# Peptides against a protein of PDB entry 3ZN8: the designs that were tried, part 67

Target 1, 125 residues: chain A of PDB entry 3ZN8
Amino acid sequence: LEEYDKIQKKMEDVMEGKGKLTLRDVYAQIIALRKMGPLSKVLQHIPGLGIMLPTPSEDQLKIGEEKIRRWLAALNSMTYKELENPNIIDKSRMRRIAEGSGLEVEEVRELLEWYNNMNRLLKMV

## One batch from the design tools (peptide; made by RFdiffusion4, then SolubleMPNN)

Design b2_p19_8_s3 (from b2_p19_8, 14 letters changed)
Fold by OpenDDE base, seed 2:
Structure b2_p19_8_s3 (fold): chain B 125 residues (1-125), chain A 19 residues (1-19)
Amino acid sequence: as target 1 above (125 residues)
Amino acid sequence: SELDKREQQRLLELLIAKV
């Protein structure tokens, strides 16, 4: 719980323009959320999400859990320098990360695109 | 086997890249 609160505070600081979201922060957040239990339990603890999103089916939750597992494998295959500065990840680094994580290069690209989109959205708040 | 040596080399390269 204390680790989760630290991550939430850091996310707030990033949204306020007081910090930069990194993939290290993403990794820490995923681990903290996973300590709350399976994705179904995590979603139940997010205020307002149940009002905005239809309740996912069991199959959709399973797909979501698998996607998170795959992203964690990619993150675990990155260097500290890459986690702190994802913008340095070129095609060669992306291929190495994919090979190390047992993922397709396109899946690593999807993670990086998601990160870039999140970082853009946080700057608009 | 030669295949095992190649896999071991690949894992070593990944480990070196982490440093």
Scores: peptide ipSAE 0.123, ipTM 0.583, DockQ to the pose 0.021
Fold by OpenDDE base, seed 5:
Structure b2_p19_8_s3 (fold): chain B 125 residues (1-125), chain A 19 residues (1-19)
Amino acid sequence: as target 1 above (125 residues)
Amino acid sequence: SELDKREQQRLLELLIAKV
């Protein structure tokens, strides 16, 4: 809980333009959320999500958990410099990360695109 | 085998890249 609160505060600081969201922050957030239990429990703790989204089926939860597992594998395959500055991740780095994590390059690209979209949203706030 | 040597080299390259 304490780690989760620190991550939330950091996200607030980023939204205020006082910081930058990194993949290290994403990693820490995923780990903190995983400590709360299965993805079903995690989703229940996100305010507003249960109002806007139907309760996911068991199959949808399994797909989501597998996606998180794959993203964690990718993040674990990144260097500290890449985690802190994901913008340095070129095609060569993506291929290395994919190989190290047992993922397709496209899956690594998808993670990076998700991160970039998240950063764009945070900068608009 | 030659395949084992290639895999070992690949793993070494991945390890070096991780540093």
Scores: peptide ipSAE 0.102, ipTM 0.559, DockQ to the pose 0.020
Fold by OpenDDE base, seed 1:
Structure b2_p19_8_s3 (fold): chain B 125 residues (1-125), chain A 19 residues (1-19)
Amino acid sequence: as target 1 above (125 residues)
Amino acid sequence: SELDKREQQRLLELLIAKV
């Protein structure tokens, strides 16, 4: 609970323009959510999600869980400097992360693109 | 094995990069 509250406060600070979302924040959030159980259980605890999004099928949940697993592998292969400042991740770093995590470079790029989009969205609020 | 050496090198690189 305490860890979750810290993460939520961090997200609020970012939304208020008082901070920047980092991949470290993303990592912490994913870990905290995963402590609640499998992705299916995590999604059940997100208020309003069932109203805004159709309940994912079991197959979609499996795909989502695998994607999270792969992203965590990528995050675990990043340096602390990269986690704090993802914008320093160039092609060479991205390749190293991919190799270290057993992922394709494109999968690491997808994670970074998702992060960039999320960070842009939060800055617009 | 050569594979073990490569994995060990990878782990070392990750360790160095995280320090």
Scores: peptide ipSAE 0.129, ipTM 0.607, DockQ to the pose 0.023
Fold by OpenDDE base, seed 4:
Structure b2_p19_8_s3 (fold): chain B 125 residues (1-125), chain A 19 residues (1-19)
Amino acid sequence: as target 1 above (125 residues)
Amino acid sequence: SELDKREQQRLLELLIAKV
């Protein structure tokens, strides 16, 4: 919970323009969420989510957990420089990360796209 | 195998890149 609170505070600081969301922050957040238990339990702890999203099926939760696991593998295959500054990840780096994590390049691209979208959203707030 | 050597090289490159 303490780690989660630190991450939330950092996200707030980023939203206030007092920083930049990095993939290191994403990694820390995923780890903190996983410490809370299965994705089903994590989702239950997100205020307002229960009213915004239907309760995902068990199969959807499994898919989500697998996706998170795969993203963690990708993140673990990145360098510190890449985690701190994901915009340096070119096609060569992306391929290396994919190979190192046992993922398809497209999955690494999806993670990066998600990050970029999230970072853009946070900058707009 | 040659495949194992390539994988070892990739792991080494990853390790070097993380330093």
Scores: peptide ipSAE 0.127, ipTM 0.602, DockQ to the pose 0.023

Design b2_p19_8_s4 (from b2_p19_8, 14 letters changed)
Fold by OpenDDE base, seed 1:
Structure b2_p19_8_s4 (fold): chain B 125 residues (1-125), chain A 19 residues (1-19)
Amino acid sequence: as target 1 above (125 residues)
Amino acid sequence: RELDRRFQQQLLQLLVAKV
């Protein structure tokens, strides 16, 4: 519960324009979520999610767990400069990150696209 | 709190979405 509240507060601070969401922040949040346990347990801690989202199947949870592991591998293969300013990640950097993490370039691109979409949503609030 | 919930829901939805 305390780790959840810290993640929430940091997200609130970013959302209130007190900071920019970086991939370092994303990394810290994923690590904190992993400390809460598997995705199934994390989902139980989110009020109203069971009402708004269909209960994910066991297979969907396994896919989600694998995706988290892959994203962590990608983030661990990034430089400090890339984590703080993901906009510098070009095709050459994406390829290096993919090779260093054992991922496809498309998986690294998906993570970056997600991050960009989150930043767009934050600016609309 | 609502924005946090939406962000977490979106993150989770993207993580469990069949690509």
Scores: peptide ipSAE 0.232, ipTM 0.779, DockQ to the pose 0.074
Fold by OpenDDE base, seed 5:
Structure b2_p19_8_s4 (fold): chain B 125 residues (1-125), chain A 19 residues (1-19)
Amino acid sequence: as target 1 above (125 residues)
Amino acid sequence: RELDRRFQQQLLQLLVAKV
């Protein structure tokens, strides 16, 4: 309970863009997207995305929504230290996160791999 | 804000493209 409150309270403050991308930033962005509504509505608000991606089918939107839900579940199962420094997430932590979120370890690995790739891309900009 | 927008776009691209 106390760690949940610390995660939630700090998510409001980190919008100040001075640092390395963390999973906390990822979480904040996902929440911001969710506040705009369903994925279909969010996609309509992003200029150029409709040019870069074909209009997703209803099934593609459902899969995307489910993936967002799963990633949020994984992020909610992480400790504050893991959210701030995802590099500490070893196989044992990854398994715990998976079990706590009701996900496969591979799904947690996919999230972490995506984060690592994003962080690499951002360093090149 | 531009970084946030780019990040959101890439996140959404991943969510939609891996279907």
Scores: peptide ipSAE 0.209, ipTM 0.759, DockQ to the pose 0.075
Fold by OpenDDE base, seed 3:
Structure b2_p19_8_s4 (fold): chain B 125 residues (1-125), chain A 19 residues (1-19)
Amino acid sequence: as target 1 above (125 residues)
Amino acid sequence: RELDRRFQQQLLQLLVAKV
């Protein structure tokens, strides 16, 4: 409950970003998905996803929920400067974020790699 | 709104596909 209230206060400031995809935008989108409820309910609300993806097993949904939780922990351990400019996250910052979130450094790398890939795809559009 | 929807879909695909 206490983590949820700290998240809500940070969310009100995030809604004004015109421009390049940031980790702040990623955070806002994850929270928007979480407001729809469990991943199982979110998937039911996306038209065409059931055609493109086989219905995930219960175990697949649990792993997906755990991954969302881990990514939120990593994002909550980042500074505002890092959220706005993820390219400044070097090995030292990545280790600090991992330690602060209780994650492996590789899990933080995976999030950043995903962000970089997503940001590249969005620039092509 | 369309960009948000596409972003959410891609995020969900990633969360489900890496399982």
Scores: peptide ipSAE 0.223, ipTM 0.771, DockQ to the pose 0.075
Fold by OpenDDE base, seed 2:
Structure b2_p19_8_s4 (fold): chain B 125 residues (1-125), chain A 19 residues (1-19)
Amino acid sequence: as target 1 above (125 residues)
Amino acid sequence: RELDRRFQQQLLQLLVAKV
C-alpha cells in the first residue's frame, strides 16, 4: 500500500509537469510493484482492473512475471545516462543492452516503445 | 488519477498480453 501511494504520487508529479518520466522512474516503479508480491497480488490492489480486464489465467500471470524479470534485466544493463535520457538509446546501445541482459533486441525495443508511448500520454496532459 | 489508472492499465495490458 505505501509503495503504491509513492508510485501514484510520482506519476502525479510527472503529469503535473513537475517532473520528466525517465527509465529510472520506470525502474523504481517496477521494483515497488515487485515488493507488493507476485503479479496476482498486485492486480488485486488496483481498483477497477478486474472490471476492465478479464482475470488473467495462471499461465498469463507466469508470462507477465517473466516479462517483468526481463525488463528488470534490461534496465540493469543500461547506463545511468541511458536511464536518465532514454532517447540516446540507438541501435548500437540497444544491441549492447540486449547482449548484456541475455535478451533479444526486440524485447529491449518493446520496453523502449512502451516508455515512449507513456511519455507521449503524459505530454497530452 | 485517471492518467495513473491508464498508465497502470497499459503496463498491466503489456505484461499480460500474449505476444
Scores: peptide ipSAE 0.215, ipTM 0.767, DockQ to the pose 0.075

## One batch from the design tools (peptide; made by RFdiffusion4, then SolubleMPNN)

Design b2_p20_1_s1 (from b2_p20_1, 13 letters changed)
Fold by OpenDDE base, seed 2:
Parts: sequence; C-alpha cells; structure tokens
Structure b2_p20_1_s1 (fold): chain B 125 residues (1-125), chain A 20 residues (1-20)
Amino acid sequence: as target 1 above (125 residues)
Amino acid sequence: SSDRRRALLQLIREFEKKEL
C-alpha cells in the first residue's frame, strides 16, 4: 500500500504538470501491482463491487501476466539513462534491448508506444 | 564466432547500463 501511494502521488504530480512520468516509474508501478495482485481480485473482497466487475477469465489473466513479464524483461535491459529519458531510445537501442531481453523489437516498440500514449494522456487530463 | 562476439558486446552493454 505504501508503494502504491507513492505511485499515485507521482501520477497526480504529472497530471498537475509537476515532473515527468518515466519508465522507472512504470517499473515501480508494475512491481506494486504484481504484489497486490489483480485489482479485480482485491475489489471482489469489497461487498457489492464483486458482482458488478467483469472478472477476467483465467486465460486472460495468464496472457496479461506473460505480457507484463516480457515488459519487465525489456525494462531490466534498459540503461538508467533510457529509463529516465525514454525518448532517447532509437532503433539501435530498441534492438539492443530486444536482444538483451529475448524479445522481438516489435514487443519493445509496443512498450514504448504504450508509455508514450500514457504520458500524453496524463498531460492532457 | 559471431555469436560469441554478440554475447561479449551484450555483456559490455550490461556493464555500461549500471553507469549510464
């Protein structure tokens, strides 16, 4: 919960135009979410909410967990400079990260695209 | 071999990752 509160505060700061969301922040968020488990499982313990929220199928959970594991491998293959400034990641850096993580270059690109979209969304809200 | 060279380059990059 303490790690989650730090992440929420960071997201709020970014929405207020104070600071920048980095891939290091994304890494911390993924780790915190994995420790808490699927938010849907936490919400199922709240009386009345478990009936309204679609529970993802076991297969959807497995697919999501595997995608997160792959993204963590990519993040673990990035330099500190890349984690702090993802915009410096060019084609040569993407290839290095892919090779280091055992992923396709396209999977690394998808992570970066997701990050860029998220960071853009947070700045517009 | 080209594979050993690639592995060595990757090891160097992993070292640089801790400093850059």
Scores: peptide ipSAE 0.057, ipTM 0.544, DockQ to the pose 0.018
Fold by OpenDDE base, seed 1:
Structure b2_p20_1_s1 (fold): chain B 125 residues (1-125), chain A 20 residues (1-20)
Amino acid sequence: as target 1 above (125 residues)
Amino acid sequence: SSDRRRALLQLIREFEKKEL
């Protein structure tokens, strides 16, 4: 719960323009979500929401979990400077991260694209 | 020798990751 509250506060700070979402924040969020279990299971325990949220199929949950595991491998292959400032990650850095994590460069690019899209969305809200 | 070189480069990267 304390880790979750820190993540929520960070999200609020970013939305208010008082902070920047980093890949370190993304890492912390992924770890917290894994500890709590699938967000769908957490939301199922909220009275009234469990009926409205389509439960992802078990297969979709497995695919999502595998993708998260791959992203964690990429994050674990990044430097602290890259985690704090993902915008410094060029093609050479992406290749290094991919090689270090056993991923394709495209998968590292996908993670960075997801991060950039999320960070843009949070600044617009 | 190529595998040893790759392993050494990875160790250097891990060290740099913790310091930088």
Scores: peptide ipSAE 0.053, ipTM 0.545, DockQ to the pose 0.018
Fold by OpenDDE base, seed 4:
Structure b2_p20_1_s1 (fold): chain B 125 residues (1-125), chain A 20 residues (1-20)
Amino acid sequence: as target 1 above (125 residues)
Amino acid sequence: SSDRRRALLQLIREFEKKEL
């Protein structure tokens, strides 16, 4: 809960223009989400929401866990400079990260695209 | 080989990552 509150505060700071979202923040978020379990389990503890949220199938949970595992591998293969400034990650860096993590370059690109989309969304709110 | 060169460059990059 304490880690999640720090992540929420960081997102609020970014929305207020007081900071930037980094891949280090993304890493912290992924770790916090893994500790809390699936968002569906978190939402099930909220009275009144547990009835309306379809519980993801066990297969969907496994697919999501595998995707998170792959993204963590990519993040663990990034330099501190890349984690702090993801915009410096060019094709050469993406290839290195992919090779270091055992991923396809496309999977690293997908992570960066997700990050860019999230960062844009937070700045528009 | 190109593979050995890539592996060596990767090792150097991982070392630099730990120092920086």
Scores: peptide ipSAE 0.059, ipTM 0.548, DockQ to the pose 0.018
Fold by OpenDDE base, seed 5:
Structure b2_p20_1_s1 (fold): chain B 125 residues (1-125), chain A 20 residues (1-20)
Amino acid sequence: as target 1 above (125 residues)
Amino acid sequence: SSDRRRALLQLIREFEKKEL
């Protein structure tokens, strides 16, 4: 509960322009979500999100879990500076991260693109 | 030899990551 509240506060601070979302924050969020279970269960506890999200099929949950596992491997292969400032990750750094995590460079790029899209979305709200 | 050099460079990078 305390970890979840810290993540929510960080997201609120970013939306208010008081902070920057980092890959460290993403890592913490992924770990918290894995401890709490599927995101659908977490969203069900948020009052006012009456969005009846269709319950993901068991197969979709497994695919999501594998993707999260691969992203955690990539994050574990990043330096502290890269986690705090993902914008410094160039092609050479991406290749190193991919090699260290046993991933394709394209998978590391996908993680960074997801991060960039999420960070843009939070700044627009 | 290229693979060994790459492995050594990766080990150095991982060490630097832990010190930072």
Scores: peptide ipSAE 0.056, ipTM 0.545, DockQ to the pose 0.018

Design b2_p20_3_s1 (from b2_p20_3, 15 letters changed)
Fold by OpenDDE base, seed 5:
Structure b2_p20_3_s1 (fold): chain B 125 residues (1-125), chain A 20 residues (1-20)
Amino acid sequence: as target 1 above (125 residues)
Amino acid sequence: DQRFQDRLLELLVAKKKEEL
């Protein structure tokens, strides 16, 4: 809960223009979501929420979990400077990150594109 | 696989240089 509240506050600060979402924030969010994994399953069993949230198929959950695992490997392969300022990640850095994480360069590019889109969305709210 | 180890070392050195 404390980690979740810190992430929410960071997102609020970004929406208010007081900060910038970083890949460090993304890393923290992924870790928090993984820690909350049991709680998320409990929330799906709350009457009324289960009707609003189509439970992903078990196969979709596995695909999502594998994607998150791969993204964590990429994030762990980044430098502190890259995590704080993802915009410095050029083609050379992307290749290094991909090789260090056992990913394709395109998967690293996808993570960065997702981050860029999320950061744009937060600034439009 | 020595080639893999050499490449891993290269990546670690590159990461360290980019952290500076």
Scores: peptide ipSAE 0.050, ipTM 0.520, DockQ to the pose 0.020; fails the geometry check
Fold by OpenDDE base, seed 3:
Structure b2_p20_3_s1 (fold): chain B 125 residues (1-125), chain A 20 residues (1-20)
Amino acid sequence: as target 1 above (125 residues)
Amino acid sequence: DQRFQDRLLELLVAKKKEEL
């Protein structure tokens, strides 16, 4: 819960323009969401909340979980400098990260594109 | 596979050098 509150405060600070979202922040969010895994399932069973949120199919949940595990492998293969400033990740760094994580270069590119899109979205709010 | 272990060691050493 304390880790989750720190993540929420960081997201608020980024939306207010007081900070930048980093891949370290993304890593912390993924870890917190995984720790809350049982609680998120309980929240999906609260009557009225599950009607407003499209419940992903069981197959979509499994695909999403596997994608998150692959992204965690990529993040664990990054340096501290890359996590704090993802814009330094060139083609050479991207290939090293892919090799170190057992991923395709395209999957590492997809993670970086997702990060860039999220960081743009948070700056527009 | 010894080649996999050697490559893993190289990647870990490279990562550590880039963090300095």
Scores: peptide ipSAE 0.045, ipTM 0.513, DockQ to the pose 0.021
Fold by OpenDDE base, seed 2:
Structure b2_p20_3_s1 (fold): chain B 125 residues (1-125), chain A 20 residues (1-20)
Amino acid sequence: as target 1 above (125 residues)
Amino acid sequence: DQRFQDRLLELLVAKKKEEL
């Protein structure tokens, strides 16, 4: 819960223009969400919440969990400088990260594109 | 095994050079 509150405050600070979302913040968020995994399943059993949230199929949950594991492998292969400043990640850095994580270069690119889209969205709100 | 170790060492050296 304390880790989640820190992440929420960081997202609010970015929306207010007081900060920048980094891949380090994304890493912390993924870890917090994984720790909350059992609690999210309990929340799906609360009457009324399960009607408003499309319950992903068990197969969609497995696919999503595997994608998150792959993104964590990519993030663990990045340097501190890359995590703090993702905009420095060029084709050479993407290839190194892919090779270090056992991923395709396109999967690393997809993570960076997702980050860029999220960071744009948070600045427009 | 040896080719994997050599590649891992190359990646570690590259990562360390990019942190400087």
Scores: peptide ipSAE 0.044, ipTM 0.509, DockQ to the pose 0.020; fails the geometry check
Fold by OpenDDE base, seed 4:
Structure b2_p20_3_s1 (fold): chain B 125 residues (1-125), chain A 20 residues (1-20)
Amino acid sequence: as target 1 above (125 residues)
Amino acid sequence: DQRFQDRLLELLVAKKKEEL
């Protein structure tokens, strides 16, 4: 709960224009979510989301958990400089991260695209 | 087997050089 509150506060600070969302923040979020238990329990703790999201099937939860596990492997393969400044991740860095994590380059690209979209959304609100 | 170990070492060395 305390780790989750820190992540929420960080997201609020970014929405207020205070600081930036980094892949280190994403890493902390993934770790906090995993400590809270299965994705089904995590979704139940998000106010308002449990009303709007159809209860994912158990299979969809497993697919989502596997995707998060793969993204965690990618994040663990990044350097501190890359985690703090994801915009420096070029094609060469992306390939290294993919090879180091046992992922396809496309999966690393998807993580970075998700991050970029999230960071744009948080700055727009 | 050996080629995988060599490549892993290269990746670790590359990562370490980029952190400096």
Scores: peptide ipSAE 0.048, ipTM 0.515, DockQ to the pose 0.021

Design b2_p20_3_s2 (from b2_p20_3, 12 letters changed)
Fold by OpenDDE base, seed 4:
Structure b2_p20_3_s2 (fold): chain B 125 residues (1-125), chain A 20 residues (1-20)
Amino acid sequence: as target 1 above (125 residues)
Amino acid sequence: DERFFQELLELLVAKKREEE
């Protein structure tokens, strides 16, 4: 609960323009979610989700959980500098991260693209 | 896959707005 509240507060600060979302923050969030249990349990504890979004099928939850595991492997293969400043990750760094995590370079690119999209969205809100 | 993660983050953001 305390780790969750810290992540929420940090996301508040980022949404208020008082901070920048980093891949370190994404990592901390994924770890906190995993401590809460399977992704299905995490989604069940989100108020309003069952009203605004169709409950993902059990198969969609499994696919999502596997993708989170792959992204954690990528994040674990990043340096502290890369986690704090993902914009420094060039093609050479992406290849190293992919090789270190057992992922395709395209999967690492997808994670970075997702991060960039989230960071843009948080600046618009 | 990407839509699921966008939804997950939107949910984390939405949950936060409801707790405020």
Scores: peptide ipSAE 0.072, ipTM 0.588, DockQ to the pose 0.328; fails the geometry check
Fold by OpenDDE base, seed 1:
Structure b2_p20_3_s2 (fold): chain B 125 residues (1-125), chain A 20 residues (1-20)
Amino acid sequence: as target 1 above (125 residues)
Amino acid sequence: DERFFQELLELLVAKKREEE
């Protein structure tokens, strides 16, 4: 609960334009969500969403957990400078991260694209 | 794959709407 509240507050600060979302923040969020258990439990604690979202099948949860594990491997292969400033990640850095994590370069690109989309959404609010 | 990130996005958007 305390780790969840810290993450929520940090997300609120980023959303209010008081901070920049970094991949370090993404890493911390993923770790906290994993400690809380399946995402279904996290979603059940959000008023109104637990009624509107279909309970993911056990197979969908496993697919999500595998993707999270791959993204954690990529994040663990990044330098502190890359985690704080993902915009410095060029093709050479992406390749190094992919090789270090056992991922395809496309999977690393997908993570960075997701991060860029999140930052775009956070700026629109 | 897309559903987990969509759910996370929806969570972020829903929290913002509660603060408005």
Scores: peptide ipSAE 0.059, ipTM 0.569, DockQ to the pose 0.327
Fold by OpenDDE base, seed 5:
Structure b2_p20_3_s2 (fold): chain B 125 residues (1-125), chain A 20 residues (1-20)
Amino acid sequence: as target 1 above (125 residues)
Amino acid sequence: DERFFQELLELLVAKKREEE
């Protein structure tokens, strides 16, 4: 509960523009969402979103779940410094992360690109 | 891939709206 509250507060600070989204925050959110159940079930608890989003097919949920598992493996192979400041992840670090997680380098790049896009969007809010 | 990320973003945005 205390870790969850710290994560929520940090996400609030990021959403208020008082903080920076890190991959540690992403990791913590993924873990929190997995504890709450399938992502579709979490979205159903959000007023107004469950009505606007088409229910993903069971196959799309499985693909999403596999992607989350792969990204968790990547995040688990990162150093604390990389999680807190993903901008330090160069090609050498990215290759190490890929090797440690059993991913292709392109999949680690995709995670970092997603993170960068999310962090840009959060700065616009 | 894009749907999972949209869902994570929507969760973050929805939480912000509940706090406003």
Scores: peptide ipSAE 0.074, ipTM 0.573, DockQ to the pose 0.433
Fold by OpenDDE base, seed 2:
Structure b2_p20_3_s2 (fold): chain B 125 residues (1-125), chain A 20 residues (1-20)
Amino acid sequence: as target 1 above (125 residues)
Amino acid sequence: DERFFQELLELLVAKKREEE
């Protein structure tokens, strides 16, 4: 619950334009989700949200868990400066992260593209 | 990708609803 409240506060700060989502925030969220389970299950207990949120199938949960494990390996191979400012990650840094995590460069690129898309959407809210 | 993105969007939608 305490980790959840910290993540919520950080998301509020980002929505209010007081903060930027970083890969450190993403890492903290992933760790919290692994401890609490899928947030969709928590949100199902909120009156009026449980009807609107699609429950992922067991197979979609397993695919998501594998992807999250790979992204955690990439995040653990990043420097603090890269986690705080992912925009500094060039092709050389991306290759180092891939090699250090045992991932393909394309998987690291996909994580960064996802992060950039999330920041774009957060600015539209 | 889609699941984590969806969960983050769900949090954003939930917060927006608390402000209304």
Scores: peptide ipSAE 0.101, ipTM 0.559, DockQ to the pose 0.351

